Peptides against a protein of PDB entry 5IXI. Designs and how they scored, part 86

Target 1, 141 residues: chain A of PDB entry 5IXI
Amino acid sequence: TPLLDASSLEYLFAQGQYDLVKCLAPIRDPKTEQDGHDIENECLGMAVLAISHYAMMKKMQLPELPKDISYKRYIPETLNKSIRQRNLLTRMRINNVFKDFLKEFNNKTICDSSVSTHDLKVKYLATLETLTKHYGAEIFE

## One batch from the design tools (peptide; made by RFdiffusion4, then SolubleMPNN)

Design b2_p21_8_s1 (from b2_p21_8, 10 letters changed)
Fold by OpenDDE base, seed 5:
Structure b2_p21_8_s1 (fold): chain B 141 residues (1-141), chain A 21 residues (1-21)
Amino acid sequence: as target 1 above (141 residues)
Amino acid sequence: SKFDKAYEELRKKYTKKLLEL
């Protein structure tokens, strides 16, 4: 992992989230249908990391977060639009799976203090570098 | 790291669940 000072890491993490959601750092093109699913799932994982970081920074437990919290604000807008085009049942199932993912991640890592906000930022940026076409190369080189 | 391993395991688990939809 790159050796970044705290201030630099905070800036890069915040900017990285913005760039991913706004598609300023576009996700890589899928090579196959399966690769497309892998990319989508990685994006949902990124949302779990981002929400968990938010909760930790606000010193809030998951039950204290807004009940309607979802991946929608934490994934690329293009992907969000794609998901919205799917039928209601599929969208409901995606929401349920995501909420379970977030819950289990929180219970197994956040609640027992096995992960810090620093760890989340590093993992987020590292994943962002692999998900996007050429973003973040200067960070890890 | 321990965190990386835990996260990847969970990601894989729920990826499987998403594929089952």
Scores: peptide ipSAE 0.508, ipTM 0.916, DockQ to the pose 0.632
Fold by OpenDDE base, seed 3:
Structure b2_p21_8_s1 (fold): chain B 141 residues (1-141), chain A 21 residues (1-21)
Amino acid sequence: as target 1 above (141 residues)
Amino acid sequence: SKFDKAYEELRKKYTKKLLEL
């Protein structure tokens, strides 16, 4: 993978988030039902990375984040719509699992300063490339 | 890297939890 300078990385990270959420960079088609679940889970992981980056940039701890900060704004809109159509219990469980994921990630990586915003951007873009159909091919190929 | 390993471990952990829903 070519080394990206800081400015390019910042731009690509911001644009990548927008493209993923707005489905301008559509996620790849699932090959199986399990693959579909894996894709959704990867999207939730992407949300963890994005929210953590946001918190770091704002110099805010997770409990200090606005209550409306959730995975909903950091996943593909199509997936968000799909989740909203699931029953209340399922949605609650997804939310709880995500919150636990975010908290543990924060405690193990962000709180001890072992992770930088640079690390988050690199991981986000690398995952985005594998998650979408052709996004980032010019960068990673 | 250490970060990559930590993230992947957590991702796998919570992927398993999501699959149990």
Scores: peptide ipSAE 0.506, ipTM 0.916, DockQ to the pose 0.644
Fold by OpenDDE base, seed 4:
Structure b2_p21_8_s1 (fold): chain B 141 residues (1-141), chain A 21 residues (1-21)
Amino acid sequence: as target 1 above (141 residues)
Amino acid sequence: SKFDKAYEELRKKYTKKLLEL
């Protein structure tokens, strides 16, 4: 694991989120259709991590989070655009599955374990490195 | 770690659900 102090990790985590969403660190090109789906799903997982981190930092529980909280502002803008182009039923299903994912993650990991914001940041950055084309060299050498 | 394992299991579970859409 990377040996970064808390301040450095916080900075990298914030910057990583920004870079991912704004596509400054673009996600890698899929090698197959299945790979494409895997990438998208990993991005949704990243959103779960990011939202959970936000909730923990704000000392908010899931019921206290805004009802309209979603993956939309926590995934690459290009992916969000792609999802918005899908039919209504698909979008509704994605939203429901995501909310279930977030809920279960919160219940089983955040609420019922000693998982820290540090753990979330490390996992986020590690995953970011695998998802993006050239990101992560600064953190995981 | 336990965290990594738990996250990956959930990710796998919901990845499957998403693929079924």
Scores: peptide ipSAE 0.502, ipTM 0.914, DockQ to the pose 0.685
Fold by OpenDDE base, seed 2:
Structure b2_p21_8_s1 (fold): chain B 141 residues (1-141), chain A 21 residues (1-21)
Amino acid sequence: as target 1 above (141 residues)
Amino acid sequence: SKFDKAYEELRKKYTKKLLEL
């Protein structure tokens, strides 16, 4: 597997985010109902990675991020639509759990300077390859 | 890597929390 230079990795990371959100790189079909939940949770994890990368690049702490920053902007539009159709209490709980996930991730990995933006991009693209139907095969072959 | 393990552990933890909703 060839190594990606910094510029190529930056481009692929940006394009990968766009493709995931716009469903140009569609997520794989669930094999079971539980698999469907696993896929959704992987997408939420992807949102944690993306938001953390954004915060790190902007040198902003989580409380300083815009109020509208949430998983909604960083997950597939189809999944976002599905979540919006769920009842208010469920949506509130999802939001709270996600916020806690984001906070703990940042406290344990980002704030101690043990994780770089490079690490986040690599993990994001690697997860994207496994999450989507045919995306990313060229990178990890 | 240490980062990968930490991320996966947290993902597992909060996946469980989401499933309990």
Scores: peptide ipSAE 0.506, ipTM 0.915, DockQ to the pose 0.650

Design b2_p21_8_s2 (from b2_p21_8, 10 letters changed)
Fold by OpenDDE base, seed 3:
Parts: sequence; C-alpha cells; structure tokens
Structure b2_p21_8_s2 (fold): chain B 141 residues (1-141), chain A 21 residues (1-21)
Amino acid sequence: as target 1 above (141 residues)
Amino acid sequence: SKFDEAYEELHKKYTKKLLEL
C-alpha cells in the first residue's frame, strides 16, 4: 500500500465524503440481511469519524456542536432516506445510539491528544473502500 | 495502533446496540 502525502490524503478524504453521501461511490450490495445491517453500521461509524474530524478542525468540543448534530449529512442519501421511512421509535433509538457512540468516541479519542485528524482520515478512507464496490482500490490494494 | 483498537472497540460496542433495535 503506497503512502499518501498529506495533500493527497486531504483531497481524498474530502472527495470520499462527498462521493459517499451523494452516492457517486455507491455502497456495495448486501449479500444478506445481516450484511445490510453491517453496511449501515459501518456508515454510521464513518459519520462518527467525519463529525469528529470536523469538530477537531473547528476546535470545537462536542458540547459546543449544534444540538441537532446528526448522522444525516454524513451517510449515503439512500440510507438516509431509508432510515427516514422507519417508524419514529426506531429512528429515535438509532439517533440515541449514534449520539452515545459519538459522545464516547469523543471522550476516549478526540479528547486524547494522541489521536490526530490524520488518523481519522485514514480510517475513514479504509472503511470507505470496504463499503464501496471499487472506490479507492488503487489506494489500498 | 491504539486509535484503531479504540475505534474498533467502540464500533463493535455500538454496532451490537444497533443490532438490538
């Protein structure tokens, strides 16, 4: 796997977020129902990474983030539409779990000076490659 | 890395919670 310079990594991270959300890099087709859930969960994890990266870049702590911070802008639009079609209780539960995930991640990693934005970008792109059909294959293969 | 381990641990934890919905 070739090493990416800082500028390339920054570009790929930004473009990757856009491509994922806009479904220009479509997620792979689930092989089973469980696989579908795994894909959704990976997307939510990527949202945590993306939001955390944003917070770090803005030098904002989680309590300072908008109270309505959500995964909605950080997951594929198709997935977002799917979630919106679920009943209110399910959506509330998903939101609560996500918020808890984000909070604990922030407390254990973002607040730790040992974690950098570089780490977040690498993890994001690596995950993106596993979720999409062929996106980023040239980077990690 | 320590970061990778921390993320994977939390991801696993909350993935499990999501599956229980």
Scores: peptide ipSAE 0.546, ipTM 0.924, DockQ to the pose 0.636
Fold by OpenDDE base, seed 4:
Structure b2_p21_8_s2 (fold): chain B 141 residues (1-141), chain A 21 residues (1-21)
Amino acid sequence: as target 1 above (141 residues)
Amino acid sequence: SKFDEAYEELHKKYTKKLLEL
């Protein structure tokens, strides 16, 4: 359970995003191939959270989001590089799956529910804590 | 919470799709 006030939470959320993307808070090493996939999936999920938070803060609906919205700016740069090294078909499929994920998440949780930016930040930071090697220790009780 | 449940459901759904690539 987070013990932080709203301002502190906002700060940590912003800093956490920056640290994750810039690999200042590096993601943990995968223990297995499947673990590696799980890590990537968590990162993509975090991208959905981050984009949704951005959209909510900007009072943007899904149709107002850029057509080329992508996970690329919201995942670790190392992971982005890794994905870019995969074949074109795979990259296209990843992009399509991500866009569908974002769309459905937005429709079901942002547009049609009481989900708040607070919820998104908490979920993001909680995931960040479990995903990174040494981060988030001071965030949650 | 309902949010957590909804997110986890969607996360599971789409991560499964990613694994099938």
Scores: peptide ipSAE 0.553, ipTM 0.925, DockQ to the pose 0.644
Fold by OpenDDE base, seed 2:
Structure b2_p21_8_s2 (fold): chain B 141 residues (1-141), chain A 21 residues (1-21)
Amino acid sequence: as target 1 above (141 residues)
Amino acid sequence: SKFDEAYEELHKKYTKKLLEL
């Protein structure tokens, strides 16, 4: 559809990232503690997608990325603040799990020539739609 | 799609790891 053309997706993907991080597209309220964890995990997944997209656009392999690459710039600021309030050991473990997630995702998916930046943008926006209230629904209608 | 399935599989795997922290 015209809404899914390359130019439109590029704009929506960029704007969606900005809106998510700046909390202009607020994530839905958790209904339970487990729901809250699910929402956080979806945000971390979107961070993997966003970083991988960045790497592909720059033709940069994971070892070439900054050593301190993190989810921090790619998740809602409110969530980042929440994670920073957790104890050091937990934060270290989150970082390690995230880095492993990113590495395996790149090795099994991004390094596959069949996966494109287009695929990443679509998945990102689709996930964003499910996490936010009345955001991006028109893209897939 | 194949990509979606691969992503969901990894997401599930590492989500489980996060919950075990």
Scores: peptide ipSAE 0.553, ipTM 0.926, DockQ to the pose 0.626
Fold by OpenDDE base, seed 5:
Structure b2_p21_8_s2 (fold): chain B 141 residues (1-141), chain A 21 residues (1-21)
Amino acid sequence: as target 1 above (141 residues)
Amino acid sequence: SKFDEAYEELHKKYTKKLLEL
């Protein structure tokens, strides 16, 4: 884990989310089509982490979250635009897979208290470092 | 850690599902 105090970790996590979504910390360029899929998958995973963190901080279970909760506000805006260009069926399938991912993650990991908000922040920032060109390198040194 | 393993397992499962789309 990074050698950061709680306040520093909280700040970096919040800023990291903002920078990723607003593309201030742009994701790395895909080298291949498969690499592009890998990047997209990592972003969707990060969305699961971010939403789960939000739910834990609000002390809410998934059924208490807005029914239309989605990855859209938790992934890079450029990626969101790319997904919106895909056909309706594909977009629906992505939404369904994501919702299932979020649900199972919550049921098997969050509900049994096996994960803390600290764990989520660390994993998020670690993933962010691997997805971006030079962002967050100093966090885990 | 246990969390890392659990997350990676689920991430792998659902990324596989995404590839099937």
Scores: peptide ipSAE 0.551, ipTM 0.925, DockQ to the pose 0.627

Design b2_p21_8_s3 (from b2_p21_8, 9 letters changed)
Fold by OpenDDE base, seed 3:
Structure b2_p21_8_s3 (fold): chain B 141 residues (1-141), chain A 21 residues (1-21)
Amino acid sequence: as target 1 above (141 residues)
Amino acid sequence: SKFDEAYEQLRKKYSEKLKEL
C-alpha cells in the first residue's frame, strides 16, 4: 500500500465517510446471507472507527459525547433504513451490542493512548476499500 | 500492529454477538 501524506489521508478519510454514508461508494453485493451479515458488521465497525476518531478530535470521552451520537450517522443510509425497519427488540439489541463494542474499543485502544487518529484513518480507508465495490482501488492497488 | 490486532479481535467478538440476534 502506498504511503499517503497526512493531508491526503485527512481528505480521503473525510470524503470516504461521506461517500460511504451517502452510498456514493456503495457497499459490495453480498454473495450469501452470511456475507450480508458480515457486511453489516463491517459497517458497524466503521462506525466505531469514525466515532472514536470524532471523540479524539473533540478531546471528549465517550460519556461526554452527545446522546445522538450513534452508528446511525456513520453507516450507509441504505443500511440505516434497513435497520429502522426491523422490530424494536432487534433494534435495541443491535444498539446495545454496538454500544458495548464502542465502549470496549475505547477502553482498550483510546483510553490508553495506544491508537492515534492516523491509525484510525488508515484502518477506515483500508476497510472501506474491501467493503465497497471499487472505492479506493487507485490508492491501494 | 497491536492496534490492528486489537480492532480485529473486537470486530470478530462483536460480529459473533450480532450473529446471535
Scores: peptide ipSAE 0.586, ipTM 0.931, DockQ to the pose 0.649
Fold by OpenDDE base, seed 2:
Parts: structure tokens; sequence; C-alpha cells
Structure b2_p21_8_s3 (fold): chain B 141 residues (1-141), chain A 21 residues (1-21)
């Protein structure tokens, strides 16, 4: 597997985020109902990675991020639409759980300087390959 | 890697929390 230089990795990471959100790289079809939940959770994890990368690049702490920062901007539009159709209490709970996930992830990995933006991009692209139907196979072949 | 393991552990933890909703 050829190594990606920094510029190529940056480009692929940006393009991968766009493709995931816009459903140009569609997520794989669930094999079971439980698999569907696992896929949704993977998407929320992708949002944690993307937001953490954003915060690190802007040198911003989580409380300093814009008030409208949430998973909604970083998950597939189809999934976002699905979540919006769920009842208010469920949506509130999802939001709270996600905020806690993001906070704990940053405290345990980002704030101690053990994780770089490079690590986040690699993990994002690797997960994107497994999450989507046919995307990114050439990157990790 | 340590980062990968930490991320997967947290993903699993909060996945379980989401299942309870």
Amino acid sequence: as target 1 above (141 residues)
Amino acid sequence: SKFDEAYEQLRKKYSEKLKEL
C-alpha cells in the first residue's frame, strides 16, 4: 500500500467528508435491524472525528465552538433526515449522548496531545471505506 | 494503535447508550 503524502491526505479527507454528507459515497445497506443501528452509530463516530479535527485545526476548545455545531452537519443527509423524523425526546437524548461522546473523546485523546490531525484523517478515511459500498478501496489496497 | 483502541472503546460505549434510547 503506497503512502499518502500530507497534501493528498488532506484532499482525500475533505472530499471524503463531502461525499459522505452528500451521499455521493452511500453507506452500505444494513443486513439486519441491528446492523442498521451499528451503521448509524458509525456515522455518529465519523462526526466526532470530523468535529474534533475541525476544533484542532482552529485551535478551539469545545465550549468555543459555534453553538450550532452538531452531528447534523457531519452525517449523511439521509440519516439526518431520518433522525429528524424521530420524536423530540429521542432527538434530545441522541444529542446529549453525542455531546458526551464528543467531550469524552476529546478529553481522552485530543487534549493530551496524543492524537494528531493526521491520525484523525487516517481513521476517518479507513472507516469511510468500511462504512460505504465501494468508496476508498484503492487507498488501502 | 492506542488511538484506534481508545476510539473504538468509546464508540462501543456510546453505541450502547444510544441503543437504550
Scores: peptide ipSAE 0.586, ipTM 0.931, DockQ to the pose 0.654
Fold by OpenDDE base, seed 1:
Structure b2_p21_8_s3 (fold): chain B 141 residues (1-141), chain A 21 residues (1-21)
Amino acid sequence: as target 1 above (141 residues)
Amino acid sequence: SKFDEAYEQLRKKYSEKLKEL
């Protein structure tokens, strides 16, 4: 359970997103090739959380979001550059899998009103601490 | 929590899909 009030949590969530994308909180070094893939997949999951939070804050459903919604603005810039260097088919498949992930997450967790923006922020920050090298705010009980 | 479990299940599901690329 976080030890922060709502305003502090909002601040840390916004800062955490910025730090992840701008690599100010760099992702941890992979221990193996498989670990590297797991790290990238976690980053895509973070994008799902961030986009879902945005949609909820704007009181928008997925069909109301821009059709070209993507993970590109919500993952580390280094990872985005890496993905852009992959072939067209791979990039298309990544995009397709991500869109399916976002859609299913929205339909099964967001639309049923069982998840709040508070829940998303807490999950995002908790995951960020495990994903990055040295990020930590000691905000949890 | 129920939310944590739901998210982790989906994350793992789609991580496996990404591994198949």
Scores: peptide ipSAE 0.584, ipTM 0.931, DockQ to the pose 0.656
Fold by OpenDDE base, seed 4:
Structure b2_p21_8_s3 (fold): chain B 141 residues (1-141), chain A 21 residues (1-21)
Amino acid sequence: as target 1 above (141 residues)
Amino acid sequence: SKFDEAYEQLRKKYSEKLKEL
């Protein structure tokens, strides 16, 4: 596990989110079509982590979150553009699946466990390291 | 950890759902 103090972890988490979304830390190239799908799904998972962290920090429950909350501002902009190019039905399905994912994660993990914002940050950064091309070297040994 | 396991299980579950799209 990373040996970072709370302030450092908070900084890295914030910077990591920014870098991922802005593609300053670009996601790795898929090796296969299936790998590409896995990468996209990991990005959606990252959005779940980020939103959950936001909700916890703001002491908000899912019903209190904005109705328009979505993965769109929590995934790489390139992926967001790709999704927007897909047909309406697919986009609707992705949105529904994501909302279900977020809801179930919140209910089973955030609400019903001792999961902390610290845990979310660590998981986010760890996943970011594996998801991106060259990011995370200074975070984890 | 239990958190990691729970997250990975959900990630897998919904990844499969997304594959079907």
Scores: peptide ipSAE 0.585, ipTM 0.931, DockQ to the pose 0.690

Design b2_p21_8_s4 (from b2_p21_8, 9 letters changed)
Fold by OpenDDE base, seed 1:
Order: C-alpha cells, then structure tokens, then sequence
Structure b2_p21_8_s4 (fold): chain B 141 residues (1-141), chain A 21 residues (1-21)
C-alpha cells in the first residue's frame, strides 16, 4: 500500500516515466545475456503500462489510439537506439509482438473495471524501482 | 494481487515471444 496521496502518486508516476525514457534513472546492468533480454522485455512491459494508463485517462479504446503508437517514446532512449540498429525484419517482429502484448493487456485490464489508473501507477513505480540502478521513492508500506 | 498476477503472466508470455525473435 502506497504511503502517498493521489496527487503525489500522479507526480511521481509522471516523473518516473520521464526519468526512465531520458535515462536519468538508468536501467540496471545485466548480469548475463538472458538477464539483458529480461531487462529489455521489462522495459517493453513498462511501455504497455504507460500507454494503457494514457488510454484510460483519455477514456479511449485501443482502436481510437493513433495507429502509429509504439513503445519508442516509452522506453529508455538507449534501448530505443539499440533496437533501431537491428535489422528491419527483427524490428517489424518486435513491433508486432508489442502490439499484441498491448492489445491483450488492454482487453484483460482496461476492460476490467477492477483495474484502475491507480493500480497502473503503483505497478509502474514498483517495477521502475527494481529495473533501475538507484531509483527508490520509499512510497510503499 | 489479482492484477499483479495477470500482469506477470502476460509479461512472461510475451517475453518468451520476444526471446524467440
């Protein structure tokens, strides 16, 4: 249970997104190659959370979102650069997998009235703390 | 929580898909 009020949580969520993307809260160093893949996948998951939160706040359904919506603006810039250096086929596959992830998450989460924007913020910040090197807000009881 | 479980399951599912690329 977070110790912060709604306004503080909103602020930290917004700041956390900015810090992750701009690498002000750098992601942790991988211990193995597989750990590196896990870190990248966690970043893509963070993008799903962020976009879903955006959709909920705007009261928009997935088909109403821009068709070109992607993970690019919601992951660390360093990771985005790395992905852009991969071949076209790989990038296309990543895009397709991500879009499927986003779609299924929204169908099971946004369409579920039991999940709120508050829940998404908490999950985002909690994941951010484990994903990054030094980030910690001490907001959880 | 139920939400945490649902997210974790999807994260694992699509992480496996990304690993296969």
Amino acid sequence: as target 1 above (141 residues)
Amino acid sequence: SSFDKAYAELQEKYSKKLKQL
Scores: peptide ipSAE 0.607, ipTM 0.937, DockQ to the pose 0.638
Fold by OpenDDE base, seed 2:
Structure b2_p21_8_s4 (fold): chain B 141 residues (1-141), chain A 21 residues (1-21)
Amino acid sequence: as target 1 above (141 residues)
Amino acid sequence: SSFDKAYAELQEKYSKKLKQL
């Protein structure tokens, strides 16, 4: 894989987030219904990475983040629309599971001094490459 | 890496939880 300097990585990470959310880098087509669920779960994971990165950059702990912090701003708009069409109970459960995921990720990974914002960017971009149709070849191929 | 492993394990764990919804 090519060596990316800090500035390049920062740019690609920011652009990648934008492209994912705005569906400029569309997620791959699901092969099955279960594959579709896996894709959605990967998107939620991407949100965990992005929020954790934000918290680290701002030197904030998760409880200090806005109460309304959620996956909604960090997943593809198409997926967000899909989730919003689901019933209230399902949406509440998704929120709870996501919050637990975020908290546990923070406790087990972010609190580890060995994990940096650099690591989060690399993981984000690597996942983005596998998640989307055409993205990322120039980064890791 | 340990980070990759930890993330993968959590992703799997919570994917299973989401599947049960």
Scores: peptide ipSAE 0.607, ipTM 0.937, DockQ to the pose 0.648
Fold by OpenDDE base, seed 4:
Structure b2_p21_8_s4 (fold): chain B 141 residues (1-141), chain A 21 residues (1-21)
Amino acid sequence: as target 1 above (141 residues)
Amino acid sequence: SSFDKAYAELQEKYSKKLKQL
C-alpha cells in the first residue's frame, strides 16, 4: 500500500485516469496476440473501477447511473478507436459483456462488501502501473 | 485482500468471455 495522504491519492487517481485515457501514459506493447487481449481486458477492468468509484463518490446506485454509461470515456483513446473499427455485432457483444462485468462487480464487491473509494483508487493506480509502459514509479516506489 | 481476490476472479471471468468474441 502506498504511503500517500488522502489529497495526494486523490490527485494521483484523477491524473492517472486522465493520463490513461489521453494516452499520455501509453499502454504497454503487446508481446503476443493473447497479451493484446489481456491488455484490452485490463483496460475494461479499469473502466469498471473508474465508473464504480464515480458512482460511490456521487452516492449513486448502478441503476441510477445514466443508461448509456459506457467504457468509452474510461479507456485509452487508441483502444476506443480500435474497438469502434470492429463490426457492429462485436461492439454490441463487448458492450454487453462490459455491462455484465460492471453490474456483477457493483453487486458483489461494492454493495456486498466494505470496499471503499480508497481501495478503488489504490487498485486503479496499481493496475495502471503494470498496464502502462513507464508509469507509476512515483506512486509505489 | 478479499477485494483483490474478488476483482481478480471477475477480471478472469469476463476476460474469458471477451476472448470468445
Scores: peptide ipSAE 0.605, ipTM 0.936, DockQ to the pose 0.716
Fold by OpenDDE base, seed 5:
Structure b2_p21_8_s4 (fold): chain B 141 residues (1-141), chain A 21 residues (1-21)
Amino acid sequence: as target 1 above (141 residues)
Amino acid sequence: SSFDKAYAELQEKYSKKLKQL
């Protein structure tokens, strides 16, 4: 667990989300085709973490969230553009898989009182460090 | 942690689902 005070963690989490989506912290270059798929999956996971954090902060259950909730605003813009270039069926399937991921994550973790917004922030930032080229290198050791 | 383990398992599960598309 990083030794960050609550205010610092809150700031870094907010900034990290912005930097990831706006590609100010660009995702690392894939080494292989499989690595590229892994990177995309990690980005979708980041969206799950971000949305879950939002829901917890608003004290909302997943069924109370807008039914058109999407990963689109929570992943790098470059990846979002890439996904939009794929055929309709593929895009629909990606959306369905993501929604299932979000639901299962909520059922197994968010509904568990042991998981806090603090845990989500730490996991988000830790994943961000590994996902991007040079971001957060001094935050986690 | 238990949370890290749970997240990792879900990430792996749904990564496999995405690969099958």
Scores: peptide ipSAE 0.608, ipTM 0.937, DockQ to the pose 0.644

## One batch from the design tools (peptide; made by RFdiffusion4, then SolubleMPNN)

Design b2_p22_1_s1 (from b2_p22_1, 12 letters changed)
Fold by OpenDDE base, seed 3:
Structure b2_p22_1_s1 (fold): chain B 141 residues (1-141), chain A 22 residues (1-22)
Amino acid sequence: as target 1 above (141 residues)
Amino acid sequence: SSDEEFFARAKETLDRFFSSFK
């Protein structure tokens, strides 16, 4: 993996978040139904990374985050619209899954100081490469 | 598949997703 300077990493991370959410870097086409579910779950993972990074930058603990914190602003808008069309129970379950994993990630990584904001940026961008169509080819290839 | 498959795979997917941080 090529090394990026801090300023470039910060820029690419910010741009990557924007590109993912605005679908300027569209998620890859699923190869199977299973792959489709994996893609959606990875998007939730991206939301966990983004929110965790935000919390760390603000020096906020998870319980201090807004009670209504959600994945909605951190996933592709197309996926968000799709989820909104699903039944109430499914939406509730998706929200619970997200919150559970956010909590788990926070407890097992952030609280243990095993993950830095730098690590989150790298992981986020690396995941964008695999999650989206031809994104980051110049950076990670 | 259905939404149940989504939830069934969620834990596995996210565990793999964050494996580099474990």
Scores: peptide ipSAE 0.306, ipTM 0.843, DockQ to the pose 0.684
Fold by OpenDDE base, seed 4:
Structure b2_p22_1_s1 (fold): chain B 141 residues (1-141), chain A 22 residues (1-22)
Amino acid sequence: as target 1 above (141 residues)
Amino acid sequence: SSDEEFFARAKETLDRFFSSFK
């Protein structure tokens, strides 16, 4: 766990989300085809973290979130563009994967208050460092 | 490249991703 005060962590988390989505912190190049799939799935995981953090901050339960909640605003724009170019069936299946995972994460973790917003921010930033090219090295190294 | 591999690995990848919360 990093040694950061609450205000610094909040700032870094907000900036990290922006950097990931806007590709200011571009995701790393895949070393294999399987690695590429893993990267994309981790991006969906990042979306789950961001959405869960938002819901917790707003004191909203998962059923209270908009029915059209999507990963689109919480993943790199380049990946979002790539997904939009895939066929309808694939896009539907990706959406199902995301929604199923979000539901599972909420039921098993958030609802029991086993994870705090602090934990989500730390996990997000830690993953951001490994998922992207040369980002936030000073945070955890 | 096939998207089928993406879906095949999704559960495993995401489980590993959030394993630190267990």
Scores: peptide ipSAE 0.298, ipTM 0.839, DockQ to the pose 0.657
Fold by OpenDDE base, seed 5:
Structure b2_p22_1_s1 (fold): chain B 141 residues (1-141), chain A 22 residues (1-22)
Amino acid sequence: as target 1 above (141 residues)
Amino acid sequence: SSDEEFFARAKETLDRFFSSFK
């Protein structure tokens, strides 16, 4: 990842979250059905990064977060709308996948302090480059 | 089904997604 000063990284991370959720940086078109599933799962991963960053900045641990924490505010709005159209069981299972992602990431990475907020921002932005259609060219080239 | 495939690939995606933090 290219060298970015702290202030630039903060700005880009905040803007990147907004762009992803508001679909200003639309996710890439799936090449196959399996690719589409991978994209959706990566979006859940992005939500995990965003929430983890939030928790770290607030000096909160995962158990201190609201019990009803959700991916809904941290994924592309188009994907969120798609998920809402699926049946109840599927929506419940997707929520379980997300919660499992968050729990696993927290237990294996955040709790042992192996990852900093800086690392999360870098990972988030790097993933945006590959997950979206044309985002990040000016940052990582 | 398509939904089942989504869940089947979730663990694989998680492992790949967070592998850089190992």
Scores: peptide ipSAE 0.296, ipTM 0.843, DockQ to the pose 0.700
Fold by OpenDDE base, seed 1:
Structure b2_p22_1_s1 (fold): chain B 141 residues (1-141), chain A 22 residues (1-22)
Amino acid sequence: as target 1 above (141 residues)
Amino acid sequence: SSDEEFFARAKETLDRFFSSFK
């Protein structure tokens, strides 16, 4: 696999976020019910990566982010619509999963300065390749 | 349908994301 320069990586990361959210790169079909749950959890993980990257680029700490921060604009729109149809308790629990995910990721990874924005972009694109049907086959050959 | 498995598997997903950075 050829090395991507910084500009190319930035472009692919931005486009990948857009493609995931707008379902231009649709998520793969679940093989089982458990696989479907894994896919949804990985989508929350993708939201954590995107938000963490944003925070790092803006040089903001987690407490400096809006208190009502949400995964909604960082996951596939189809999944967002599905979640909105679920009952209040389920939606509250999903929100708790996301917030715990974000907090844990920040505490154990971002705050340690062990992860750069470059690392986040690579992880995002690599996960996007496995999460979606046919995305990025030539990026990480 | 039950959503319990979704919440039960959240920890495994988080661990997988962490492991890629360590």
Scores: peptide ipSAE 0.298, ipTM 0.841, DockQ to the pose 0.630

